# Peptides against a protein of PDB entry 7C96: the designs that were tried, part 78

Target 1, 73 residues: chain A of PDB entry 7C96
Amino acid sequence: PVIPDDFRCPISLELMKDPVIVSTGQTYERTCIEKWLQAGHGTCPKTQQTLTSTVLTPNYVLRSLIAQWCEAN

## One batch from the design tools (peptide; made by RFdiffusion4, then SolubleMPNN)

Design b2_p25_7_s4 (from b2_p25_7, 18 letters changed)
Fold by OpenDDE base, seed 2:
Structure b2_p25_7_s4 (fold): chain B 73 residues (1-73), chain A 25 residues (1-25)
Amino acid sequence: as target 1 above (73 residues)
Amino acid sequence: SEEEKEREEKEEENFKKLLEEAAAK
């Protein structure tokens, strides 16, 4: 089935398993954004805005929504 | 698997694309 855009990581382009929110409010797959940060970048991959923090906050709501979607599909 | 390899390559390609866009700013 068609994966909702909001459920796809902007980097992996796949359904997110461990979604995390960056300071800009955008959500990415944890492993993907970590690789980005480890590469020495301090910007949001999608928006290219400068991150005010490198803290990654788990997006539990989205994680739950994705889980529900996977359950139904 | 072959599918996993394909997904990984696509991710890598997009990752590089995003890096390129970031560097261009």
Scores: peptide ipSAE 0.529, ipTM 0.862, DockQ to the pose 0.462
Fold by OpenDDE base, seed 1:
Structure b2_p25_7_s4 (fold): chain B 73 residues (1-73), chain A 25 residues (1-25)
Amino acid sequence: as target 1 above (73 residues)
Amino acid sequence: SEEEKEREEKEEENFKKLLEEAAAK
């Protein structure tokens, strides 16, 4: 079935497995955003806003929602 | 798995495209 856009990483465009929230409130796959940051970028890939922090907060709620969606589909 | 490998390759390609777009701006 079609994967909801909110469940896709803005970078990989794939269903997120380990979603993390950045300072701008956007969520990305952990591996993707880490690579982005390591590449020397200090902005949000999706919004181009400057990140006020490089802290990556696990989006447990979204992770659970994705898991539930996967179980149903 | 083969599926995981294909997903990883797609992720890598999309990541590269994003980097190129960011560099162009």
Scores: peptide ipSAE 0.162, ipTM 0.691, DockQ to the pose 0.329
Fold by OpenDDE base, seed 3:
Structure b2_p25_7_s4 (fold): chain B 73 residues (1-73), chain A 25 residues (1-25)
Amino acid sequence: as target 1 above (73 residues)
Amino acid sequence: SEEEKEREEKEEENFKKLLEEAAAK
């Protein structure tokens, strides 16, 4: 089945397994955004906005929604 | 598994494309 766009990481374009929220409110796969930051970037990959914080907050709601979708499909 | 390997390869490829686009700016 087709994966909903909101469930795909903007970087990997794959179904997210460990979604995290950045300061701009965008959500990415943890490993992808960590690699981006470690590469020396300080912007949001999707919006190009400067990040006001390097804190990555787990998106528990989305994680649960994805899990439910995977169980149903 | 082969499925996990293919997923990892796609993620790596898309990440490289992102970096390439960012470097071009």
Scores: peptide ipSAE 0.185, ipTM 0.708, DockQ to the pose 0.282
Fold by OpenDDE base, seed 4:
Structure b2_p25_7_s4 (fold): chain B 73 residues (1-73), chain A 25 residues (1-25)
Amino acid sequence: as target 1 above (73 residues)
Amino acid sequence: SEEEKEREEKEEENFKKLLEEAAAK
């Protein structure tokens, strides 16, 4: 079945397993955004906005929604 | 698994493309 766009990481373009929210409110796969930050970037990959913080907040709601979707499909 | 490896390869490829785009700016 077609994977909802909101369930795909903007970087990997695949279904997220460990979604995290950055300061701009965008969500990415944890490993992807961590690699981006470690590469020395301080901007949001999708919006190019400067990150006010490098803190990554787990998107528990999305994680649950994705899990439910995977179970149903 | 083979599927997991393919997923990781695709992720790496997309990541590299993103880096190239960012570096060009």
Scores: peptide ipSAE 0.192, ipTM 0.727, DockQ to the pose 0.292

Design b2_p25_8_s1 (from b2_p25_8, 8 letters changed)
Fold by OpenDDE base, seed 5:
Structure b2_p25_8_s1 (fold): chain B 73 residues (1-73), chain A 25 residues (1-25)
Amino acid sequence: as target 1 above (73 residues)
Amino acid sequence: SEEEKVEEKVEEYLEKLKEEQLKKL
């Protein structure tokens, strides 16, 4: 089956295992966005907007939806 | 934990997908 676009990380383009939300509201795979930030970037990879915070918030709802989708397929 | 459950489900799916693709070779 085709993986929903919302379940894929904008960076890795793969199914997210640990989705986190950045200050711009976009969601990424934790490891991907952490590497981006560690490289010295202060912008959102997808939107190029400046991040007002480097805090990463777990996207629990999306995580649950992805798990349910994987279980069903 | 819930995190471990998600990782397990994703990994299981990816394994199935990989196996299916290999079957076509």
Scores: peptide ipSAE 0.148, ipTM 0.649, DockQ to the pose 0.032
Fold by OpenDDE base, seed 1:
Structure b2_p25_8_s1 (fold): chain B 73 residues (1-73), chain A 25 residues (1-25)
Amino acid sequence: as target 1 above (73 residues)
Amino acid sequence: SEEEKVEEKVEEYLEKLKEEQLKKL
């Protein structure tokens, strides 16, 4: 089956295991965005917007949706 | 935990996906 685009990390393009939301509202795989931030970047990879915060908020809803999709496919 | 359950389901799917892709090569 085709993985929904919203379930793929904008960076890795892979199904997200631990989706987190950045200050711009975009969601990424935790490990991917952490590596991006650790590299010294302060922008959102997808939108190029400056991050107002480096806080990563778990996207629990998306995580659950991904799990449900995986169960069904 | 619920989080662990979700992670397991995702990992299981990814494993199947990898296997399927490998078979297509």
Scores: peptide ipSAE 0.200, ipTM 0.704, DockQ to the pose 0.034
Fold by OpenDDE base, seed 4:
Structure b2_p25_8_s1 (fold): chain B 73 residues (1-73), chain A 25 residues (1-25)
Amino acid sequence: as target 1 above (73 residues)
Amino acid sequence: SEEEKVEEKVEEYLEKLKEEQLKKL
């Protein structure tokens, strides 16, 4: 089955296991975005918008949706 | 935890996918 685009990390292009939301509202795999931030970047990889915060919020809704999709397929 | 259970489901799926890809090599 084809993995929904919204379930893939914009950076790794892989199915997200630990999705987190950045200040711009975009969601990434935790490890990917953390590495991006640690490298000194202050922008959203997907939108190039400047991040107003480096706080990462777990996307529990998406995590659950991905799990449900995986279980069904 | 419930979070760990969710993560487990994703990992299981990815493992299956990985195995299928390896078979194509």
Scores: peptide ipSAE 0.167, ipTM 0.676, DockQ to the pose 0.033
Fold by OpenDDE base, seed 2:
Structure b2_p25_8_s1 (fold): chain B 73 residues (1-73), chain A 25 residues (1-25)
Amino acid sequence: as target 1 above (73 residues)
Amino acid sequence: SEEEKVEEKVEEYLEKLKEEQLKKL
């Protein structure tokens, strides 16, 4: 089945295992966005907006939705 | 934990996907 676009990391383009939200509201795979930030970038990979914080917030709702989708497919 | 359960389900799906792709080779 086709994986919904919202379930894919904008960076890896793969199904997210540990989705986290950045200050812009976009969601990424934790490992991907951490590497991006560690490389010295201060912008949102998808929107190019400047990040107001480097805090990564777990996207529990999306995590649950992805799990449910995986169980159903 | 519930978080671990979710991660397990995702990993299981990805493993199945990988196996299916290998069968097509």
Scores: peptide ipSAE 0.175, ipTM 0.683, DockQ to the pose 0.032

Design b2_p25_8_s2 (from b2_p25_8, 8 letters changed)
Fold by OpenDDE base, seed 4:
Structure b2_p25_8_s2 (fold): chain B 73 residues (1-73), chain A 25 residues (1-25)
Amino acid sequence: as target 1 above (73 residues)
Amino acid sequence: SKDEEVEKKVEEYLEELEEEEEELE
């Protein structure tokens, strides 16, 4: 089935398993954004906005939605 | 466009990651 765009990581372009929200409000796969930050980047990959914080907040709602989608498909 | 620029940057970053992974093998 077709993966909803909102369920795919902007970096990996794959279905997110551990989605996290950055300070800009964008959501990425945890491992992807962590690697991005570890590489020394201080901007949001998708928006290029400077991150006000490096804190990654789990997107529990999205995680749940993805899980439900996976179960239904 | 801005979207194209972002896409290109992401692709370049992914290529770098792939190269790093290959070096570890």
Scores: peptide ipSAE 0.074, ipTM 0.565, DockQ to the pose 0.051
Fold by OpenDDE base, seed 2:
Structure b2_p25_8_s2 (fold): chain B 73 residues (1-73), chain A 25 residues (1-25)
Amino acid sequence: as target 1 above (73 residues)
Amino acid sequence: SKDEEVEKKVEEYLEELEEEEEELE
């Protein structure tokens, strides 16, 4: 089945397993955004907005929605 | 490297996004 765009990491384009939210409100796969930040980038990959924080907040709601989608498909 | 792979995927995604947005306008 077609994966909803909101369930895919903007970086990997794959279904997210550990979605995290950056300061801009965009959600990415944890490993992907961590590597992006470790590479020295200070911007949001998708929006190119400057990140005001490097804190990554788990997106529990999305994680749950993805899990439910996986169970149904 | 892993960092390069991330950057490449981001670039590819952004390019596709820009093309899609341009086509939808």
Scores: peptide ipSAE 0.078, ipTM 0.549, DockQ to the pose 0.344
Fold by OpenDDE base, seed 3:
Structure b2_p25_8_s2 (fold): chain B 73 residues (1-73), chain A 25 residues (1-25)
Amino acid sequence: as target 1 above (73 residues)
Amino acid sequence: SKDEEVEKKVEEYLEELEEEEEELE
């Protein structure tokens, strides 16, 4: 079945396994956004807004929704 | 457009990551 766009990382374009929220409110795969930050970028990949914090907050709700979708498909 | 610029930047970054992984293998 087709993977919902909201379940795909904006960077890798793959199904997210460990989704995290950045300061701008956008969600990415943890590994992808960490590599982006380590490369010296200080902006949100999707919106290009300046990040006010490097804190990554786990998106538990989305993680659960993706898990439920995977179980049903 | 803004969306087009973002897509190009992401694609370029992904290419760099793939090249880096190939060099490490």
Scores: peptide ipSAE 0.076, ipTM 0.569, DockQ to the pose 0.049
Fold by OpenDDE base, seed 5:
Structure b2_p25_8_s2 (fold): chain B 73 residues (1-73), chain A 25 residues (1-25)
Amino acid sequence: as target 1 above (73 residues)
Amino acid sequence: SKDEEVEKKVEEYLEELEEEEEELE
């Protein structure tokens, strides 16, 4: 089935398994954004805005929605 | 456009990750 755009990581373009929110409010797959940050980047991949924090907040709601979608499909 | 520029940067980074994964295998 077609994966909703909101469920895809902007970096990997794949269904997110562990979505996390960055300071800009954008959501990414944890591993993807962590690698991005480890590579020395200090910006949001999607918006190119400077990250005010490197803290990654789990997007529990989205994670749940994705899980429900996976169960239904 | 700005969106296109972002997409290019993401694609470039994705390619770098793929190359890294290939070297690890």
Scores: peptide ipSAE 0.083, ipTM 0.580, DockQ to the pose 0.049

Design b2_p25_8_s3 (from b2_p25_8, 10 letters changed)
Fold by OpenDDE base, seed 5:
Structure b2_p25_8_s3 (fold): chain B 73 residues (1-73), chain A 25 residues (1-25)
Amino acid sequence: as target 1 above (73 residues)
Amino acid sequence: SEDEEVEKKVEEYLEQLKKEQELLE
């Protein structure tokens, strides 16, 4: 089945398994954004906005929605 | 411009990340 765009990581373009939200409000796969940050970047990959924080907040709602979608498809 | 150069670097790095993931799957 076709994966909803909102369920895909902007970096990997794959279905997110551990979605996290950055300070700009964008959501990425945890591993992908962590690698980006570990490389010394302080901007949001998608928007190029400066991150006010490097804290990654789990997107529990999206994680749940993705899980439900996976179970149904 | 510097902003344009940064944007290019972002795109290049993102492409590298995508490739890495594809190779590891």
Scores: peptide ipSAE 0.088, ipTM 0.600, DockQ to the pose 0.217
Fold by OpenDDE base, seed 2:
Structure b2_p25_8_s3 (fold): chain B 73 residues (1-73), chain A 25 residues (1-25)
Amino acid sequence: as target 1 above (73 residues)
Amino acid sequence: SEDEEVEKKVEEYLEQLKKEQELLE
């Protein structure tokens, strides 16, 4: 089945399992964005905007939607 | 390294976005 674009990590391009939101509002797979930040980057990979915070907020809604989609497909 | 792999994937993704943007214009 075709995976919705919003369900794919902009970095890994794979279905997200632990989606987190960065300060720009973009969502990434936790492990991917953590590695990006740990590498010393302070920008949003997708938008290239400077992050106002390095805090990662779990996207529980998206996580749930992805889970529901996986169950249905 | 893992960091290099992440950076590479990001670069590839950004290149794809750039190409898509050009096609939509």
Scores: peptide ipSAE 0.086, ipTM 0.587, DockQ to the pose 0.350
Fold by OpenDDE base, seed 1:
Structure b2_p25_8_s3 (fold): chain B 73 residues (1-73), chain A 25 residues (1-25)
Amino acid sequence: as target 1 above (73 residues)
Amino acid sequence: SEDEEVEKKVEEYLEQLKKEQELLE
C-alpha cells in the first residue's frame, strides 16, 4: 500500500522507524537528520529554516501511528 | 518550485552519503 507522506522521512523518503522532531517542528528519521547535522548543516532539510537547537525529540506519537499503520497494512 | 529545489538538494546530499559509504566499504 501507499505510505502516507507524513510517515516518510523527508530525507530518506522511506517509512520512518525512529522519527524525531527538530526545532522547526519537522520530523525526520533519526539517523538521517543526525548525519545531516554531523555534516555541519544548521538548517532544516525540508524547510531550510535555521535550527534554533540541535536537540532531537522523539516523535512517539508518530512512531505509534506508523506502527499501527504497519500492523494494518 | 521551492519544493523541487529542496528535493534536489536532498537527493544530492543522499548521493554524497552513498558515495561516502561506498568509500568506507
Scores: peptide ipSAE 0.052, ipTM 0.528, DockQ to the pose 0.051
Fold by OpenDDE base, seed 3:
Structure b2_p25_8_s3 (fold): chain B 73 residues (1-73), chain A 25 residues (1-25)
Amino acid sequence: as target 1 above (73 residues)
Amino acid sequence: SEDEEVEKKVEEYLEQLKKEQELLE
């Protein structure tokens, strides 16, 4: 079946395995956003808003939803 | 414009990250 857009990382466009939330509220694959930040960027890739924090918060709810979808398909 | 240049740079970098991720999998 077709993968829901909300389950895809805005950077890799692949199914997220370790989704994390940035200060702007957007969710990315952890490895993708870490590479972006390590490259010296201080903005949100999707919205281009300035990040108020570099803290990455695990999106446990989305992680669970993706796992459930994978089990059902 | 400056905003246009920034958007192009972001798109190019995101494309590179996507290719790198696909190669690692």
Scores: peptide ipSAE 0.089, ipTM 0.591, DockQ to the pose 0.132

Design b2_p25_8_s4 (from b2_p25_8, 7 letters changed)
Fold by OpenDDE base, seed 3:
Structure b2_p25_8_s4 (fold): chain B 73 residues (1-73), chain A 25 residues (1-25)
Amino acid sequence: as target 1 above (73 residues)
Amino acid sequence: SEEEEVEEKVKEYLEKLKEEQEKLE
């Protein structure tokens, strides 16, 4: 089955397993965005907006939706 | 490095989005 676009990480383009929200409101796979930040970047990969914080907040809602989709497919 | 691989993937993704956007304009 085709993976919904909203369930794919903007960086890896793969199904997210540990989705996290950055300060701009965009969601990424935790591992991907951590590597981006560790590389010295201070912007949101998708929007290019400057990050006001490096705090990564788990997107529990999306995680649940992805889990439900995986169970059905 | 792993960080460079992520950066490359981001660049490729953004380039695709740009191309799609240009087609719509």
Scores: peptide ipSAE 0.103, ipTM 0.601, DockQ to the pose 0.356
Fold by OpenDDE base, seed 1:
Structure b2_p25_8_s4 (fold): chain B 73 residues (1-73), chain A 25 residues (1-25)
Amino acid sequence: as target 1 above (73 residues)
Amino acid sequence: SEEEEVEEKVKEYLEKLKEEQEKLE
């Protein structure tokens, strides 16, 4: 089935397994955004906004929604 | 490297977004 856009990582374009929220409010796959940050970038890949923090907050709600979607499909 | 691959994917994604935006204008 077609994966909802909100369930795909903006970077990998794949279904997120460990979604995390950055300071701009955008959500990415943890591994992807960590690699981006480790590469020396300080901006949000999708919005290009400067990150006010490099803290990554787990998006538990989205993770749960994705899990439910996977179970149903 | 893995970091470079991520950067490439981001660039491609951003390029697609720009193209889509141009089509809407």
Scores: peptide ipSAE 0.101, ipTM 0.592, DockQ to the pose 0.363
Fold by OpenDDE base, seed 2:
Order: C-alpha cells, then sequence, then structure tokens
Structure b2_p25_8_s4 (fold): chain B 73 residues (1-73), chain A 25 residues (1-25)
C-alpha cells in the first residue's frame, strides 16, 4: 500500500516509528533529526527555518495514527 | 558517517523541494 506522505520522515523518506516535532512544527523521525542537530545544524531540514529550540516533542498523535494505519494495511 | 548520510539525504530532499517549487512558479 501507498504510505501517506505525512507518515514519512522528510529526511529518511520512510515510515516514521518515533516521530518528534521540532519548534517549527515539522515532524521527523527522532534518530534522523537528532543526527542533524548533533552535526551542528540549527535549522529545520525541511523548511530551513531557524529552530527557536532544539527540544524534540514526541508526536504521540501521529505515532498512533501510523500504528493504526499499519494495522489496517 | 551517519551524520554525513543524514546530511546527504536532507540535501537530496531539499533539491526535490526546489524542483517542485520551480514547477509551481
Amino acid sequence: as target 1 above (73 residues)
Amino acid sequence: SEEEEVEEKVKEYLEKLKEEQEKLE
């Protein structure tokens, strides 16, 4: 089945397993965005906006939606 | 390295976004 675009990490382009939200509101796979930040980047990969914070917030809603989608497909 | 791999993927993604943006212009 075709994976919804919103369920794919902008970096890995794969189905997210541990989605996290950055300060810009974009969601990424945790490991991907952590590596990006650890590399010294301070911008949102997708939007190139400067991050006001490096705090990563788990996107529980999306995680649940992805899980439900996986169960149905 | 893993960090380099992420950076490469981001670059590729951004290039795709740029192409899509140009199509809409």
Scores: peptide ipSAE 0.065, ipTM 0.547, DockQ to the pose 0.374
Fold by OpenDDE base, seed 5:
Structure b2_p25_8_s4 (fold): chain B 73 residues (1-73), chain A 25 residues (1-25)
Amino acid sequence: as target 1 above (73 residues)
Amino acid sequence: SEEEEVEEKVKEYLEKLKEEQEKLE
């Protein structure tokens, strides 16, 4: 089945399993964005905006939506 | 420009991450 774009990580382009939100509001797969940050970057990969915080907030709503989609497909 | 150079570096790094992810599959 075709994966909705909003369910794909901008970095891996794969279905997100552990989506997290960065300070810019963009959502990424946790492992992907963590690697980016660990490499010393302080910007949002997709928007190039400077992150005001490196805190990663779990996107529980999206995680739930993805889970529901996976169950249905 | 420097901005363009940064964008290219980001693209390159993101590509590396994608490749690593694909390799782990």
Scores: peptide ipSAE 0.106, ipTM 0.620, DockQ to the pose 0.133

## One batch from the design tools (peptide; made by RFdiffusion4, then SolubleMPNN)

Design b2_p26_1_s1 (from b2_p26_1, 14 letters changed)
Fold by OpenDDE base, seed 2:
Structure b2_p26_1_s1 (fold): chain B 73 residues (1-73), chain A 26 residues (1-26)
Amino acid sequence: as target 1 above (73 residues)
Amino acid sequence: SAAEAKLAQEHAELRARQEKAAAERA
């Protein structure tokens, strides 16, 4: 089945397993965004907005929704 | 400026990677 766009990491374009939210409100796969930040980038990959913080917040709601989707498909 | 050019380059590289990944899945 087709993976909902909101369930795909903007970087890898793959189904997220450990989604995290950045300061801009965008969600990415943890490993992907961490690599981006480690490379010295200070912007949001999707929006190009400057990040006000490099703190990554787990998106538990989305994680749960993805899990439910996977169970149904 | 050099800073702006660097930022643009970084995002361009990301987009290129995304496009490559998308093509591989198609």
Scores: peptide ipSAE 0.115, ipTM 0.651, DockQ to the pose 0.422
Fold by OpenDDE base, seed 5:
Structure b2_p26_1_s1 (fold): chain B 73 residues (1-73), chain A 26 residues (1-26)
Amino acid sequence: as target 1 above (73 residues)
Amino acid sequence: SAAEAKLAQEHAELRARQEKAAAERA
């Protein structure tokens, strides 16, 4: 089925399993954004905005929505 | 939580916008 754009990681372009929010408000797959940060980048991959924090906040709402979508499809 | 509620609202708005755009392209 067609995966909603906001369910796909902007980096991997795959369905997110562990979505996390960065300081800019954008959501990525945890492993993808962690690799990006570990590579020494300090910007948001999608918007190129400077990250004010390296804290990654789990997007529980999106995780739930994706889980529901997976159950239905 | 209030934070999660905001995320839910933002996502709903995003989906609505996407649906509107899709309808306009149809």
Scores: peptide ipSAE 0.026, ipTM 0.411, DockQ to the pose 0.037
Fold by OpenDDE base, seed 1:
Structure b2_p26_1_s1 (fold): chain B 73 residues (1-73), chain A 26 residues (1-26)
Amino acid sequence: as target 1 above (73 residues)
Amino acid sequence: SAAEAKLAQEHAELRARQEKAAAERA
């Protein structure tokens, strides 16, 4: 069925495999946001807010939710 | 089903937390 928007990376628009949370609270696919940051950007792709930190926190809860959804669909 | 409802609820709660966090950092 249709993949929930919250399960899609705002950058790749694909189902996230390794979701990570940035300082603004938004979640992205790790590889996507890393490339964005490595390109010299210091803002959140979705909100355009300046990131207070470049630390990427694994979103294990979302990862689990995505896995559960995939199993059910 | 009950399982689907539970998953949907967890998803909704997650979204709410994300929105709250975003608002606090805005």
Scores: peptide ipSAE 0.020, ipTM 0.469, DockQ to the pose 0.023
Fold by OpenDDE base, seed 3:
Structure b2_p26_1_s1 (fold): chain B 73 residues (1-73), chain A 26 residues (1-26)
Amino acid sequence: as target 1 above (73 residues)
Amino acid sequence: SAAEAKLAQEHAELRARQEKAAAERA
C-alpha cells in the first residue's frame, strides 16, 4: 500500500525506521539527517531554517504509529 | 507523485547550493 507522507523521511522519501526530531521540529530518518550534518550543513533540509542545535531526539510517538501502520499493512 | 518529485528536487537544489558555497570557501 501507499506509505503515508508523514511516515516518509523528507530526505530519502522512504518509510522511517528510526525517526528523529531536529531543532526545527521536523522529523527525519536518523541516518539521513546524520549524513546531512556530517557533510557540514547546518540547515533543516525541509524548511531550510538554520538549526539551533545538532541534537537529534528520537520521535517515539511517530515510531509507534509507523509500527502500528506496518502491522496493519 | 508530483509532491514527492517536488520535494526531491528541492533537496537536490539545496544540497547543490550548499556544496557550491562550500567549494567557494575552500
Scores: peptide ipSAE 0.101, ipTM 0.602, DockQ to the pose 0.043; fails the geometry check

Design b2_p26_1_s2 (from b2_p26_1, 18 letters changed)
Fold by OpenDDE base, seed 5:
Structure b2_p26_1_s2 (fold): chain B 73 residues (1-73), chain A 26 residues (1-26)
Amino acid sequence: as target 1 above (73 residues)
Amino acid sequence: SAELEKEKKEHEELREKQKKAQEERE
């Protein structure tokens, strides 16, 4: 089966295990975006937009969708 | 695909850890 692009982290390109949403609305793997922020960056890796906040919100909906996909395939 | 199966397994393992952590918060 082919993994949907929306299920892969824009940074690691791997199936997301702990997806989190940044202030721009984009979703990344938690560990990837945390490393990016810890490196001193204040922009969204994918869109280059300035982040209005460094708060990371768990994307529970996407986490559930990925889990369902894994179980079905 | 062996790569896909590996990713699915790692995802499942993390889900179990997350589930356990949530249960501890309840």
Scores: peptide ipSAE 0.240, ipTM 0.680, DockQ to the pose 0.021
Fold by OpenDDE base, seed 3:
Structure b2_p26_1_s2 (fold): chain B 73 residues (1-73), chain A 26 residues (1-26)
Amino acid sequence: as target 1 above (73 residues)
Amino acid sequence: SAELEKEKKEHEELREKQKKAQEERE
């Protein structure tokens, strides 16, 4: 079935399994954004805004929504 | 700087990849 755009990582373009929120409010797959940061980038992949923090906050709400979608499809 | 230009290029490539993927899904 067609995966909702909000459920796909902007980097991998795949269904997110461990979604995390960056300082700009955008959500990415944890492994993808960690690799991006480790590569020395200081901006948000989606918005190009400068990151004010490297802290990654788990997006449990989105994780739950994705899980519900996966169960139904 | 060289690093800034590389990052800008990577952003551009990411945007193009996202655009192509979206068009393919439609």
Scores: peptide ipSAE 0.380, ipTM 0.828, DockQ to the pose 0.771
Fold by OpenDDE base, seed 1:
Structure b2_p26_1_s2 (fold): chain B 73 residues (1-73), chain A 26 residues (1-26)
Amino acid sequence: as target 1 above (73 residues)
Amino acid sequence: SAELEKEKKEHEELREKQKKAQEERE
C-alpha cells in the first residue's frame, strides 16, 4: 500500500511516529522539528511562516489515524 | 514495500513503548 502524504513528515518524508503541531498548524515528526528549531530557525519548514511560538503540541488525532492505518494495511 | 514495512514496524515499536510508559504512570 501507499502511505498517505498527510501521514509523512514534511521534513523526513517518513511515516510519522511522534507527530507534533507547530504554531502555524503544520505537523512534523518531533525529532525533525526540534532539530530545526535548535539550529536557530524560527520559521515553519513547510510554509516559511514565522512561528509565533516554539511550543510543540502532540497531534494525538493524527497519531491515532496513523496507527489505525498501519493496522489495516 | 520493504521500506513501508520497516516504517510500520518502527511505528509499532514506538507505540508499544508509549503504551508501556503510560501504564507505568497509572
Scores: peptide ipSAE 0.245, ipTM 0.680, DockQ to the pose 0.021
Fold by OpenDDE base, seed 4:
Parts: C-alpha cells; structure tokens; sequence
Structure b2_p26_1_s2 (fold): chain B 73 residues (1-73), chain A 26 residues (1-26)
C-alpha cells in the first residue's frame, strides 16, 4: 500500500510515529523538528515561516489516523 | 515492502510505549 503524503514527515519523509504541530500549523515527526530547532533554526521547514513559538503540540488526531491506517493496511 | 512493514512496526511499538508512559503518569 501507498502511505498517504499527510502521514509522512515533511523532513524525514517517513511514516510519522510521534507527529507534532508547530506554530504554523504544520506537522512533523517530533524528533525531526526537535533536531531542526536545536540546530538553531526558528522557521518552519516546510513553509519557511518564522515560528511564533517553539512549543510542539502532539497531533493526536493524526496519530490516531495513522494507527488506523496501519491496522487496515 | 519490508521497509513499510518496519515503519508500521516501529509506529506500533512507539504507540505502546506512549500508552505505557501515560499510564505511569496516572
């Protein structure tokens, strides 16, 4: 089966395991975006928008959707 | 593919860990 694009991290391009939402509304794999931020970047990797906050919010809905997809495929 | 199955497995394992971690906090 083909993994939906929205289920892949924009950075790693892998199926997200711990998806988190940044201030711009984009979702990334936690480890990927954390490394990005730790490297000193203050922008959204996908949109290049400046992050108004470095808070990472777990995307529980997406996590659930991915889990359901994995179960069905 | 083998890679996809690996990703799915890792996702499942992490989900279980997350569940356990939540239980520990309760």
Amino acid sequence: as target 1 above (73 residues)
Amino acid sequence: SAELEKEKKEHEELREKQKKAQEERE
Scores: peptide ipSAE 0.251, ipTM 0.685, DockQ to the pose 0.021

